Peptides against a protein of PDB entry 5ZKO. Designs and how they scored, part 85

Target 1, 44 residues: chain A of PDB entry 5ZKO
Amino acid sequence: SASNPRKFSEKIALQKQRQAEETAAFEEVMMDIGSTRLQAQKLR

## One batch from the design tools (peptide; made by RFdiffusion4, then SolubleMPNN)

Design b2_p27_3_s1 (from b2_p27_3, 22 letters changed)
Fold by OpenDDE base, seed 2:
Structure b2_p27_3_s1 (fold): chain B 44 residues (1-44), chain C 44 residues (1-44), chain A 27 residues (1-27)
Amino acid sequence: as target 1 above (44 residues)
Amino acid sequence: as target 1 above (44 residues)
Amino acid sequence: PIEKEVERILKLGELRRRRLAAEQEAA
């Protein structure tokens, strides 16, 4: 249903937080993949 | 810490799910904003 | 391929943020 501008601003803030959390989780996965690759290269 | 490829695939699957949920929530917010604007215009 | 998929998802997130910013500017 339609909400007021204050509620929209809150929803937008919540969405920004969710996006930041998703980004952080992806960056962590990328770092772990990179670390694993580096370790594998060192063991070769 | 470094994980194996299977764990990475699981992490990616979870991230895809989160992204889909975030996308749906974002689109819902945008739709509500649009609906509110349209209603406001009709009442003017 | 996993890294590429992560990059794609990050890019999609960025596009959504840009869309939101554009909508806010248009308001």
Scores: peptide ipSAE 0.228, ipTM 0.630, DockQ to the pose 0.058
Fold by OpenDDE base, seed 5:
Structure b2_p27_3_s1 (fold): chain B 44 residues (1-44), chain C 44 residues (1-44), chain A 27 residues (1-27)
Amino acid sequence: as target 1 above (44 residues)
Amino acid sequence: as target 1 above (44 residues)
Amino acid sequence: PIEKEVERILKLGELRRRRLAAEQEAA
């Protein structure tokens, strides 16, 4: 099916959004790990 | 909230799945673009 | 090991973003 440039641009924009959301989710995981480590150190 | 290593591993597993899905979607978009370009070249 | 795995995933995400940007520039 003939996909037009507009449809491609929309798909690309959605992919960029997904990548940003994925990055944010992993950064959140890293922050949680860091917080847990800090708490464990304080309890020593 | 105290997240434990098990919760972290679950989050990582979900993110790996998301990454695979995103990669597949990206490859589909690129394939569509490639097919369109090939068709356009054949019509010249 | 969990931190390293997260870093790996972030790096893969970055590589995909770079690939996407490169493909757009080449189009």
Scores: peptide ipSAE 0.232, ipTM 0.631, DockQ to the pose 0.056
Fold by OpenDDE base, seed 4:
Structure b2_p27_3_s1 (fold): chain B 44 residues (1-44), chain C 44 residues (1-44), chain A 27 residues (1-27)
Amino acid sequence: as target 1 above (44 residues)
Amino acid sequence: as target 1 above (44 residues)
Amino acid sequence: PIEKEVERILKLGELRRRRLAAEQEAA
């Protein structure tokens, strides 16, 4: 089926959104790790 | 709550899986775009 | 070591976004 250029732009937009969500999730994990380390250091 | 290091490793593993899936999806989109361009050029 | 791995993954994500943007500009 003739893949409509509009469908490609939509797929790209969805990929950008998914990538942003993935990045946010990783940043959250990194922040949690950092916070946990800081808390562990405060308890030492 | 004391975030267990095992939970962080699990989160990272899940994120690596998501990243692999997103990469595969991106490559598929790029192949589709390339194929469509090639087909359009053949019709010109 | 876990933080370094997360940083690596974030960097790979950024590179992928840059690649996508470059491909869009070339289209």
Scores: peptide ipSAE 0.232, ipTM 0.633, DockQ to the pose 0.057
Fold by OpenDDE base, seed 1:
Structure b2_p27_3_s1 (fold): chain B 44 residues (1-44), chain C 44 residues (1-44), chain A 27 residues (1-27)
Amino acid sequence: as target 1 above (44 residues)
Amino acid sequence: as target 1 above (44 residues)
Amino acid sequence: PIEKEVERILKLGELRRRRLAAEQEAA
């Protein structure tokens, strides 16, 4: 079946949403790593 | 609470899983685009 | 190394999205 350009647009929009969620998850991990390093430094 | 390295490893593993799923979705869309182009070419 | 791995994963996702958009535009 001919792929509908609208179908592609919807899939791209979904990928953008996923990317935003991944970015948020990344920021959370980075914060956790930073806090852990700071805590370890304070204990030294 | 101190996030332990194990927690970070688990989060990375989850991100890799998500990336694999997104890769599969990407490949599906690329196949659809390719098939559409091939069909359009045959009709010209 | 953990930060670099996360960054790599995000970058690959972004590149795929950009490639998809370019291919869709060309179709």
Scores: peptide ipSAE 0.311, ipTM 0.708, DockQ to the pose 0.079; fails the geometry check

Design b2_p27_3_s2 (from b2_p27_3, 19 letters changed)
Fold by OpenDDE base, seed 3:
Structure b2_p27_3_s2 (fold): chain B 44 residues (1-44), chain C 44 residues (1-44), chain A 27 residues (1-27)
Amino acid sequence: as target 1 above (44 residues)
Amino acid sequence: as target 1 above (44 residues)
Amino acid sequence: PLEEEVERLEKLAELRRRRLAEREKLA
């Protein structure tokens, strides 16, 4: 079947959404690690 | 609460899984686009 | 416009690879 350009656009849109969610989750983890490291340094 | 290093490892593992799923979805889209381009070229 | 969008996806794939490398540096 001729892959409908609209189908590609929908897949691309879903991929962008997934990437945004992954980025948000990554930033959360990095923030938590950074905060924990800062707290550990204050206790030394 | 001392953010448990195990919690970070679990979050990182989940992110790696999501990234693998997103990569597979991306590769599927690229394959479909490539196939469509090849078909379009054959029709010219 | 589809070709431009494919290029954007390739850039996003590169960002994911960089993010993975950053995670590995934290281990």
Scores: peptide ipSAE 0.199, ipTM 0.667, DockQ to the pose 0.065
Fold by OpenDDE base, seed 1:
Structure b2_p27_3_s2 (fold): chain B 44 residues (1-44), chain C 44 residues (1-44), chain A 27 residues (1-27)
Amino acid sequence: as target 1 above (44 residues)
Amino acid sequence: as target 1 above (44 residues)
Amino acid sequence: PLEEEVERLEKLAELRRRRLAEREKLA
């Protein structure tokens, strides 16, 4: 079936949402790692 | 609390899984778009 | 507009690959 442009737009929108959620989770992990490293440095 | 390296490893592993799932979804979208483009080109 | 959006997604995919590589260096 000719992929309705609307279906693509919906798929793209969903993909952007998934990416935003993944990005947020990644940034959280990186922040936690960074904070832990900073704490470890202060305890040296 | 000193972020247990295990907790980071687990968070990273979970993040890798999420990324793999998102990548698969992205590739599916791109494949559908590519197929539709190819079909449109053939109908010209 | 769809083509532009596809290009944006490709750029985002590249950013994700970069993040993966950064994460692997930190693990």
Scores: peptide ipSAE 0.205, ipTM 0.674, DockQ to the pose 0.065
Fold by OpenDDE base, seed 4:
Structure b2_p27_3_s2 (fold): chain B 44 residues (1-44), chain C 44 residues (1-44), chain A 27 residues (1-27)
Amino acid sequence: as target 1 above (44 residues)
Amino acid sequence: as target 1 above (44 residues)
Amino acid sequence: PLEEEVERLEKLAELRRRRLAEREKLA
């Protein structure tokens, strides 16, 4: 089936959304780790 | 609450899973685009 | 324009790989 450029655009948009969500979740995890590490350093 | 290293490990594991799923979806999109490009080139 | 968008997605994929490597260093 002629892969409609419109379908590609939709797939690309969805992929960008997934990437944004993954990035946000990654940043949250890194913030948590960073905060915990900082707390551990303060307790020493 | 003492951020249990176990919780971080779990968060990281979930992130790895999400990334693997996103990578698979990305590769699928790229395959579709590649196939369409090849088809378009053959028609020229 | 589609080719440019594909290039952008490839850059995002590289960013994902980089983040994975960073997580592996933390684990």
Scores: peptide ipSAE 0.205, ipTM 0.667, DockQ to the pose 0.068
Fold by OpenDDE base, seed 2:
Structure b2_p27_3_s2 (fold): chain B 44 residues (1-44), chain C 44 residues (1-44), chain A 27 residues (1-27)
Amino acid sequence: as target 1 above (44 residues)
Amino acid sequence: as target 1 above (44 residues)
Amino acid sequence: PLEEEVERLEKLAELRRRRLAEREKLA
């Protein structure tokens, strides 16, 4: 199919959005784990 | 809230699934772009 | 501009691989 540069631009934009959402979700999980580890360490 | 290790494992598993889906989507985009670049190079 | 955007995506893919490796160390 004819490569439409506009179609690629839209795909890139959607991919960036998905990666931003994944990054936010990752940071949330890591923060929760980190907080839990810190709490556990304080109780030791 | 009491850190439930099981809850974290579930969050990690869901995040791994999301990442796999996003990786597949990324690879599809890159393949399309790569094919287009190759076609453009052949026409130069 | 499209080539620059592709390069950015490749850098983001590397970041993803790093995050995956970090997550695997936690599991």
Scores: peptide ipSAE 0.202, ipTM 0.670, DockQ to the pose 0.093

Design b2_p27_3_s3 (from b2_p27_3, 18 letters changed)
Fold by OpenDDE base, seed 5:
Structure b2_p27_3_s3 (fold): chain B 44 residues (1-44), chain C 44 residues (1-44), chain A 27 residues (1-27)
Amino acid sequence: as target 1 above (44 residues)
Amino acid sequence: as target 1 above (44 residues)
Amino acid sequence: PIEKLVERIEKLAELAEKRRKAAAEEA
């Protein structure tokens, strides 16, 4: 039935959204780590 | 006495070495985190 | 010291994982 393409499209879109959110969360943490490193270097 | 400049240069060199080692350790753990993320994504 | 920095990194990595799980639940 022609409804399957729409369901697949939705599933792919949700997967892409999840991946983008996970990537953004990781990048935020990487930036915070970088800031922490800079602070640690400044204290030495 | 002229011995102070040499002692200062040695101290600076040791400090730079320590900083480089700490930077390397930081980069290693960042790589490990990145690798773990990639592995986790492949298993999902 | 680097040991404290590494500890902070591990805590941040744990935070990242919590955020990823929350994002996955939303999707």
Scores: peptide ipSAE 0.136, ipTM 0.507, DockQ to the pose 0.058
Fold by OpenDDE base, seed 2:
Structure b2_p27_3_s3 (fold): chain B 44 residues (1-44), chain C 44 residues (1-44), chain A 27 residues (1-27)
Amino acid sequence: as target 1 above (44 residues)
Amino acid sequence: as target 1 above (44 residues)
Amino acid sequence: PIEKLVERIEKLAELAEKRRKAAAEEA
């Protein structure tokens, strides 16, 4: 079946979006760790 | 220029691999956080 | 103990990020 170039472009776009979402989730966790560290420092 | 379907398939494969690696790295960090928290609770 | 916990988590996250970057360069 002729791989519809439009289906490939859509799959690439969806994968890029998913990659950006995973990166954002990781950065959120790192930010929460940073916030926790700041809170721990304030309790000293 | 006729977007070579082979180049699209290669880009999709590379993106899938990168996505799987980022997901695995994120899951590893989250698992280690969970384990470390459990250890910290036992020391209390 | 919470400060040590945070430090360990940060080290693990840094290691994971290094692995991700290495994998992205290989692609």
Scores: peptide ipSAE 0.160, ipTM 0.597, DockQ to the pose 0.222
Fold by OpenDDE base, seed 4:
Structure b2_p27_3_s3 (fold): chain B 44 residues (1-44), chain C 44 residues (1-44), chain A 27 residues (1-27)
Amino acid sequence: as target 1 above (44 residues)
Amino acid sequence: as target 1 above (44 residues)
Amino acid sequence: PIEKLVERIEKLAELAEKRRKAAAEEA
């Protein structure tokens, strides 16, 4: 059965979107950690 | 010069306060990491 | 413990960013 190229392109697009969302979640955590680190430094 | 016991007690109190603030900041970060981890798991 | 946690998460974020850049280059 001819693998539908459209299904592959959609799968790749969804994978890229998921990766971007995962990256955004990590960036959010980094902001929180950055704030915490700054607070910890001020407390020292 | 007699080290002022009051200055030591104040220093210890300030140190305890800072430690409590650092602990609270750590717990906050752990909550954020927990949330982010859950979000990342949902995206998989 | 905070410093060690920060270091670990910074490494994870760096890995995530590398993946994002690789995905962006393929787009």
Scores: peptide ipSAE 0.135, ipTM 0.503, DockQ to the pose 0.117
Fold by OpenDDE base, seed 3:
Formats: C-alpha cells, sequence, structure tokens
Structure b2_p27_3_s3 (fold): chain B 44 residues (1-44), chain C 44 residues (1-44), chain A 27 residues (1-27)
C-alpha cells in the first residue's frame, strides 16, 4: 500500500517529541530530588 | 528518496517500545517513592 | 527520616536512569 513517507516522518517526530517530554519529566524529578537532598544536608 | 515503509514501521515500533519502557521506569520510581513515603510516615 | 527518604529516591532514580540508558542502547 502507498506508504506516505510524510505521515511516517510526522509520526516519528511526534514520538520523538513525546520521548523528549518524558525524559524531561524524569530529569525534573531528579533535579527536585537533588534540591531536596541539598536542603536536607543544610539542615543537618 | 525511496522511503521503505517497512523500515519506517520498524523504527516507529522501536520508538514505541522505548517510550513504553521509559514510561514504565518513571512510573516504577514514582510508585516506589510513594511506598517509601508511606513507610516514612508510619515511622513518624 | 528525610535523609533516608532522599537516599532511597536517589537510588531508585539511578536505577531507572540505568534502565533507560540500557533500553536506549538496545534501540
Amino acid sequence: as target 1 above (44 residues)
Amino acid sequence: as target 1 above (44 residues)
Amino acid sequence: PIEKLVERIEKLAELAEKRRKAAAEEA
């Protein structure tokens, strides 16, 4: 069947974007953990 | 250039798999954080 | 208790990151 390469490229791009957003969310959590650790260390 | 639809489909499938794995890893961390917090509250 | 919580969270985050990295290398 006529695979529209443009539609595939768009779908791949959307998946890459979603992947980047999930990665960013994870990194945000890690940053918050780091900040919390630093605060806990200052109170120690 | 000759877009091989099979190669695109494989690439999309791999990206979906990776996305699912990252989501699962994130959810696992969040669940474990929740459990750890609950345990910490019980010890409080 | 907060320090122990942070330690646990950091360990979990590190494990998750290792898993993510391994998955990315396999893809």
Scores: peptide ipSAE 0.161, ipTM 0.596, DockQ to the pose 0.232

Design b2_p27_3_s4 (from b2_p27_3, 19 letters changed)
Fold by OpenDDE base, seed 2:
Structure b2_p27_3_s4 (fold): chain B 44 residues (1-44), chain C 44 residues (1-44), chain A 27 residues (1-27)
Amino acid sequence: as target 1 above (44 residues)
Amino acid sequence: as target 1 above (44 residues)
Amino acid sequence: PVEKEVERVLKLGELREKRLAAEQEQA
């Protein structure tokens, strides 16, 4: 629905924040996988 | 924290789902902006 | 089996989002 440019800018900013948070969460998952693999290699 | 590959795969799948949802939401915001601009141009 | 579980999770997520979208459209 139509809203003013300020509202659009706020929506875009919020969306960028959400995407950044999701990217960070993905990186954390990948770090956990990497850490687990490294630990498993050390124990072998 | 260390978990099994299935749990990691699930976490990755959930993360991909979230990112897809956030992307769709962003596209919707951009479409709304575009639609508003187009409507404004038609009314001028 | 892991790939099938991942597929299931994604499908359930998709269905959940479709429901949410339908609810939002009706609001």
Scores: peptide ipSAE 0.155, ipTM 0.560, DockQ to the pose 0.050
Fold by OpenDDE base, seed 1:
Structure b2_p27_3_s4 (fold): chain B 44 residues (1-44), chain C 44 residues (1-44), chain A 27 residues (1-27)
Amino acid sequence: as target 1 above (44 residues)
Amino acid sequence: as target 1 above (44 residues)
Amino acid sequence: PVEKEVERVLKLGELREKRLAAEQEQA
C-alpha cells in the first residue's frame, strides 16, 4: 500500500530527531570527559 | 567520581554504535521513499 | 575485559553498516 507521502515525511522527521538526540548525548559524554580530564590535570 | 577512562571509552563506543544504527535506519527510510517515488512515476 | 567489550560493540556497528550497504547495492 503506497504509504501516504505524509507518513514518509513523518518517518523522516522522527529519524532526524532521533539522530539529533543521539548527537546531543554524544556531545554531553565528550564534555564530561573533557571536564574530568581538565579537573584531573588541575589536581596533579 | 572520576569515571575510569575505560568507562569513557565504553560510553563513546556505545554512542558511536547508536549513531550508526540511527543512520542505517534513516537510509532505509530514504531508500523506501526513493523506491516508492520511482514506482509512482512508472505508473503515471 | 572492558577493551574487548568495546571492540565487540564497534564490530556490531560495522556489521550493521555492512548489512545496510549490501541491501542498498541489491536495490
Scores: peptide ipSAE 0.168, ipTM 0.570, DockQ to the pose 0.040
Fold by OpenDDE base, seed 4:
Structure b2_p27_3_s4 (fold): chain B 44 residues (1-44), chain C 44 residues (1-44), chain A 27 residues (1-27)
Amino acid sequence: as target 1 above (44 residues)
Amino acid sequence: as target 1 above (44 residues)
Amino acid sequence: PVEKEVERVLKLGELREKRLAAEQEQA
């Protein structure tokens, strides 16, 4: 059956949000790495 | 405690995999939408 | 059910993004 356009919009919205969350998680990981590197440099 | 650099690399690798999977899922959704739109146009 | 799930995900995402933005400003 023709999938409801409303359901498509919901799927797109959900997918965009998941991608944004994954990007945020990646940025958090990169910040942690950066902070750890900075701390390690300060201790040298 | 200083988080292990190995654990950072594992986190990055996992995150890149998740992002790739989310991208693939998005492309599949977009293909479904495109196919549905094309079918709807053919029926008009 | 899908609509409610989307709403929940969007709300949680907004909260996470706000937290991340605040953490980035403090870093």
Scores: peptide ipSAE 0.153, ipTM 0.563, DockQ to the pose 0.040; fails the geometry check
Fold by OpenDDE base, seed 5:
Structure b2_p27_3_s4 (fold): chain B 44 residues (1-44), chain C 44 residues (1-44), chain A 27 residues (1-27)
Amino acid sequence: as target 1 above (44 residues)
Amino acid sequence: as target 1 above (44 residues)
Amino acid sequence: PVEKEVERVLKLGELREKRLAAEQEQA
């Protein structure tokens, strides 16, 4: 089913935003791991 | 807050899966656009 | 909790397979 080009653009924009948010969440997890490692080193 | 390394692994696995799902959704949108374009060309 | 979210995402793992299939089709 053909949809309006504007609707396609909106879908693409939403998907790009979702991907960016998931990437940010992943980076936050990695930062938490890094922080934990740093704290463990300080306690040694 | 430091969590168990296993918990970090689970978080990373979850994020990778989410990113893959979002990519699949994006590709589906792009395929729909491509199909629409192809159909439009056939109707000319 | 992370464990519950992981379970949910794993149940939707078919989307990952669809991604892989789409990537292969585009190649």
Scores: peptide ipSAE 0.194, ipTM 0.587, DockQ to the pose 0.040

Design b2_p27_5_s1
Fold by OpenDDE base, seed 5:
Structure b2_p27_5_s1 (fold): chain B 44 residues (1-44), chain C 44 residues (1-44), chain A 27 residues (1-27)
Amino acid sequence: as target 1 above (44 residues)
Amino acid sequence: as target 1 above (44 residues)
Amino acid sequence: FLEQQKRREEEIAELEKKLAEEKKKKE
């Protein structure tokens, strides 16, 4: 069936998108924690 | 603002929800791959 | 986080393998 390769390629693209979005969200949280830690150190 | 623990807890909760949704999507894809293999074997 | 990223990479690799197998069956 001609549709199966397209379905696999679409699933790969979707999963790569999710990977990128979660990586970006993780990095944002880590940067926020890092900045908060730096601010707390400056107030000590 | 990085200073509000409520915002961090909300971000963590959202990340855990996303992780659960992505795990479910992963399991669905793996089941689809398994079913495709079984169907291909039945057609041989 | 790292476990989920590893799981996604494994899924992508399996999908890529299935895509390659299906392309080969059409030749």
Scores: peptide ipSAE 0.367, ipTM 0.723, DockQ to the pose 0.320; fails the geometry check
Fold by OpenDDE base, seed 2:
Structure b2_p27_5_s1 (fold): chain B 44 residues (1-44), chain C 44 residues (1-44), chain A 27 residues (1-27)
Amino acid sequence: as target 1 above (44 residues)
Amino acid sequence: as target 1 above (44 residues)
Amino acid sequence: FLEQQKRREEEIAELEKKLAEEKKKKE
């Protein structure tokens, strides 16, 4: 059916979006950990 | 501001939840892909 | 995290393959 290419392209776009969002969330968490470690080190 | 360990643990828990949800979504898509392949194979 | 990212890349690659097959079928 002619709708299949659009459905695949939409699924690809959605999955790429999720990948980007998870990467951003991971980076944020890692930055928070890094900053906390740096602060803890400065307090020592 | 020391990211309260509570807030950090909450962020990690949220990230784990997201990961589980995305795994479920992935499995659904893979099932759809698999079913399409199986259907295409049955039609041959 | 990295394992899930790899899994998504595999899914994207499979979807892209299907997209290419569907495009080729329409030619």
Scores: peptide ipSAE 0.365, ipTM 0.718, DockQ to the pose 0.321; fails the geometry check
Fold by OpenDDE base, seed 3:
Structure b2_p27_5_s1 (fold): chain B 44 residues (1-44), chain C 44 residues (1-44), chain A 27 residues (1-27)
Amino acid sequence: as target 1 above (44 residues)
Amino acid sequence: as target 1 above (44 residues)
Amino acid sequence: FLEQQKRREEEIAELEKKLAEEKKKKE
């Protein structure tokens, strides 16, 4: 059925989107940790 | 600031929730793929 | 995080393989 390739391509696109969103969220968290650590070091 | 640890803990909790939701979505996708393969084999 | 990203990449690779098999079957 012609619908199967499209379903796979849509699932791939969704997984790539989730991957990008999680990566961005992780990078934001890591930057916040880094900035907090840098501030703590400057106050010592 | 005491607000930074709380915001960070909230971000980590949100990330854990996202991970659980993505794991559930992954399992659903894998089941759909498995069922499609099984159906294709039964139709042969 | 890295383990989840690896699991997602493995799923993407499997989906891409199935997409390639479906395209080859139409040829």
Scores: peptide ipSAE 0.362, ipTM 0.719, DockQ to the pose 0.328; fails the geometry check
Fold by OpenDDE base, seed 4:
Structure b2_p27_5_s1 (fold): chain B 44 residues (1-44), chain C 44 residues (1-44), chain A 27 residues (1-27)
Amino acid sequence: as target 1 above (44 residues)
Amino acid sequence: as target 1 above (44 residues)
Amino acid sequence: FLEQQKRREEEIAELEKKLAEEKKKKE
């Protein structure tokens, strides 16, 4: 039907959003780990 | 702080949960994609 | 994480392929 391209484009946009959100969450966790390591080094 | 390891563990647990939910969503989308292919083949 | 991102990228690529096929079918 005429709506199929729009449905695919919406799914692509949603997957790209999820990709960005997961990347941001991963970067936050890695930054927190890095900060903790840096703090531990400063205290030694 | 002493609370950081627990907070990290919580963040990792949330990431694992998100990953599981996204895997389920991926499987659903891939099934929809497969169904669309099958329908397109039946109409040809 | 990387495996999940790879899987998502594969899904995006497949959706983009389908989008291109549907656009071509309407032309």
Scores: peptide ipSAE 0.367, ipTM 0.719, DockQ to the pose 0.327; fails the geometry check

Design b2_p27_5_s2
Fold by OpenDDE base, seed 3:
Structure b2_p27_5_s2 (fold): chain B 44 residues (1-44), chain C 44 residues (1-44), chain A 27 residues (1-27)
Amino acid sequence: as target 1 above (44 residues)
Amino acid sequence: as target 1 above (44 residues)
Amino acid sequence: FEERLKEREEEIAELEKKLKEAEEREK
């Protein structure tokens, strides 16, 4: 059916959005770890 | 602060949950593509 | 985590390839 490629395209777009959100959350975690490490170094 | 490891642990746990949800969504898309192909073969 | 993000990028690229193949069959 001609409708299948469009439906799949929409699902792929949603998957890309989820990946972007996962990446942003990962970067936030890494930034928090980095800042904590820097703070610990400054207190030594 | 002693509270930082716990907060990081919680953030890592949430990140693992997001990865699992993304995996499930990917598998759903792949299953839909596969089912469409199977249906097209049955109609031939 | 970075390795998992790379794996997801490869998975999306495979989906995009399959989508393109489906579009070519409708021509």
Scores: peptide ipSAE 0.188, ipTM 0.637, DockQ to the pose 0.163
Fold by OpenDDE base, seed 4:
Structure b2_p27_5_s2 (fold): chain B 44 residues (1-44), chain C 44 residues (1-44), chain A 27 residues (1-27)
Amino acid sequence: as target 1 above (44 residues)
Amino acid sequence: as target 1 above (44 residues)
Amino acid sequence: FEERLKEREEEIAELEKKLKEAEEREK
């Protein structure tokens, strides 16, 4: 059915967006952890 | 800072939730693709 | 988490491959 590829492309685009948001959130968490660890090391 | 571990745990929990939601959405897309293929095969 | 992000990238690549195959079948 010709409607399926379009629906799939839209769903894939949404999935890519979710992945990008997840990646950004992960990077933020890792940066915060890294900063905190670095601060803790500097205080030792 | 003692507040950081709690904040990190909350951020990690949120990240796990996002991953679960992304997984569910991905599985839905895969099911729809699979169903479409199965239907197309049955019509042949 | 990095391993899971990589898994998601691979899953999306598989979906894109399947989409491309579907588009080529409609031509």
Scores: peptide ipSAE 0.190, ipTM 0.641, DockQ to the pose 0.150
Fold by OpenDDE base, seed 1:
Order: structure tokens, then sequence, then C-alpha cells
Structure b2_p27_5_s2 (fold): chain B 44 residues (1-44), chain C 44 residues (1-44), chain A 27 residues (1-27)
């Protein structure tokens, strides 16, 4: 049916948004780990 | 500090949960596409 | 985690390919 490609495009767009949010959250975690590691190295 | 590893483990666990939720959403989209394709093939 | 993000990009690319194929069939 003609509605399926449009619905799929919307679902793909939502999936891209979720991936971007997941990437941002991952980068935040990695930055926190990196910062803590750097601080620990400076205290040695 | 001893609290940092626990905080990181919690953040990693939350990130794994997010990835699992994104996987489930992806699988749902793929199932919808697959079912539509199967239906279109049966109507031919 | 970075490998998993790359897998997600590949999964989205596959979805986009399937979408394009569906749009071409509707025309």
Amino acid sequence: as target 1 above (44 residues)
Amino acid sequence: as target 1 above (44 residues)
Amino acid sequence: FEERLKEREEEIAELEKKLKEAEEREK
C-alpha cells in the first residue's frame, strides 16, 4: 500500500534520531571516564 | 575516588539498556518491512 | 560500543536501501 514507504521513512528518521541520542550518551560516558582517568594520573 | 567505578558501571549498564531498546525498535521496523514485502509478494 | 554504533549505521543503511526499493516499486 502507498502508505508503507512513508511510514517506513518516518520510522527510519526516528531510528536515526535514537542513534544520534545513543551516540551522544556514549560520548558523554567516554568523556567522563577520560576526565576521571586524567585526574587520577595528575594525582600520581 | 572509589565511587567513580560504580558510577561508570551504572552509566555503562544504562547505555547497554538503551542499545537493547534501540535493537528492539530496529527489529520491529525490519519485521514490518518484511511482513509488507511478504504480503506484496502473496498479492502478486 | 563504537563497533555497535557502526553496526547501527550499517543497519540504517540497509533500511534506507529497502525503503528506496519500496519507493521504486510504488512508482
Scores: peptide ipSAE 0.189, ipTM 0.638, DockQ to the pose 0.163
Fold by OpenDDE base, seed 5:
Structure b2_p27_5_s2 (fold): chain B 44 residues (1-44), chain C 44 residues (1-44), chain A 27 residues (1-27)
Amino acid sequence: as target 1 above (44 residues)
Amino acid sequence: as target 1 above (44 residues)
Amino acid sequence: FEERLKEREEEIAELEKKLKEAEEREK
């Protein structure tokens, strides 16, 4: 059915959104770790 | 602060969960595509 | 998608490494 490709494309778009959100969350964690490390170095 | 490692570990655990959910959703999409292909072949 | 999942697994492993380094620094 011609409807199946559309549903699959919608599912793929949803996965891409989830990947983007996960990437953003990862980058936030990395930034937090980096900032904490820098602060610890300044206290030494 | 001893609280920083805990917060980072919690964030990592959340990322692992998101990855697992993404993997499961990907596998579901692949299965749906595979089943649709098989059904289309049976109708030919 | 499979390649992307592999990249994300590597990213998580890097985070775990950095977490371990942070824990060791607090000891």
Scores: peptide ipSAE 0.154, ipTM 0.583, DockQ to the pose 0.198

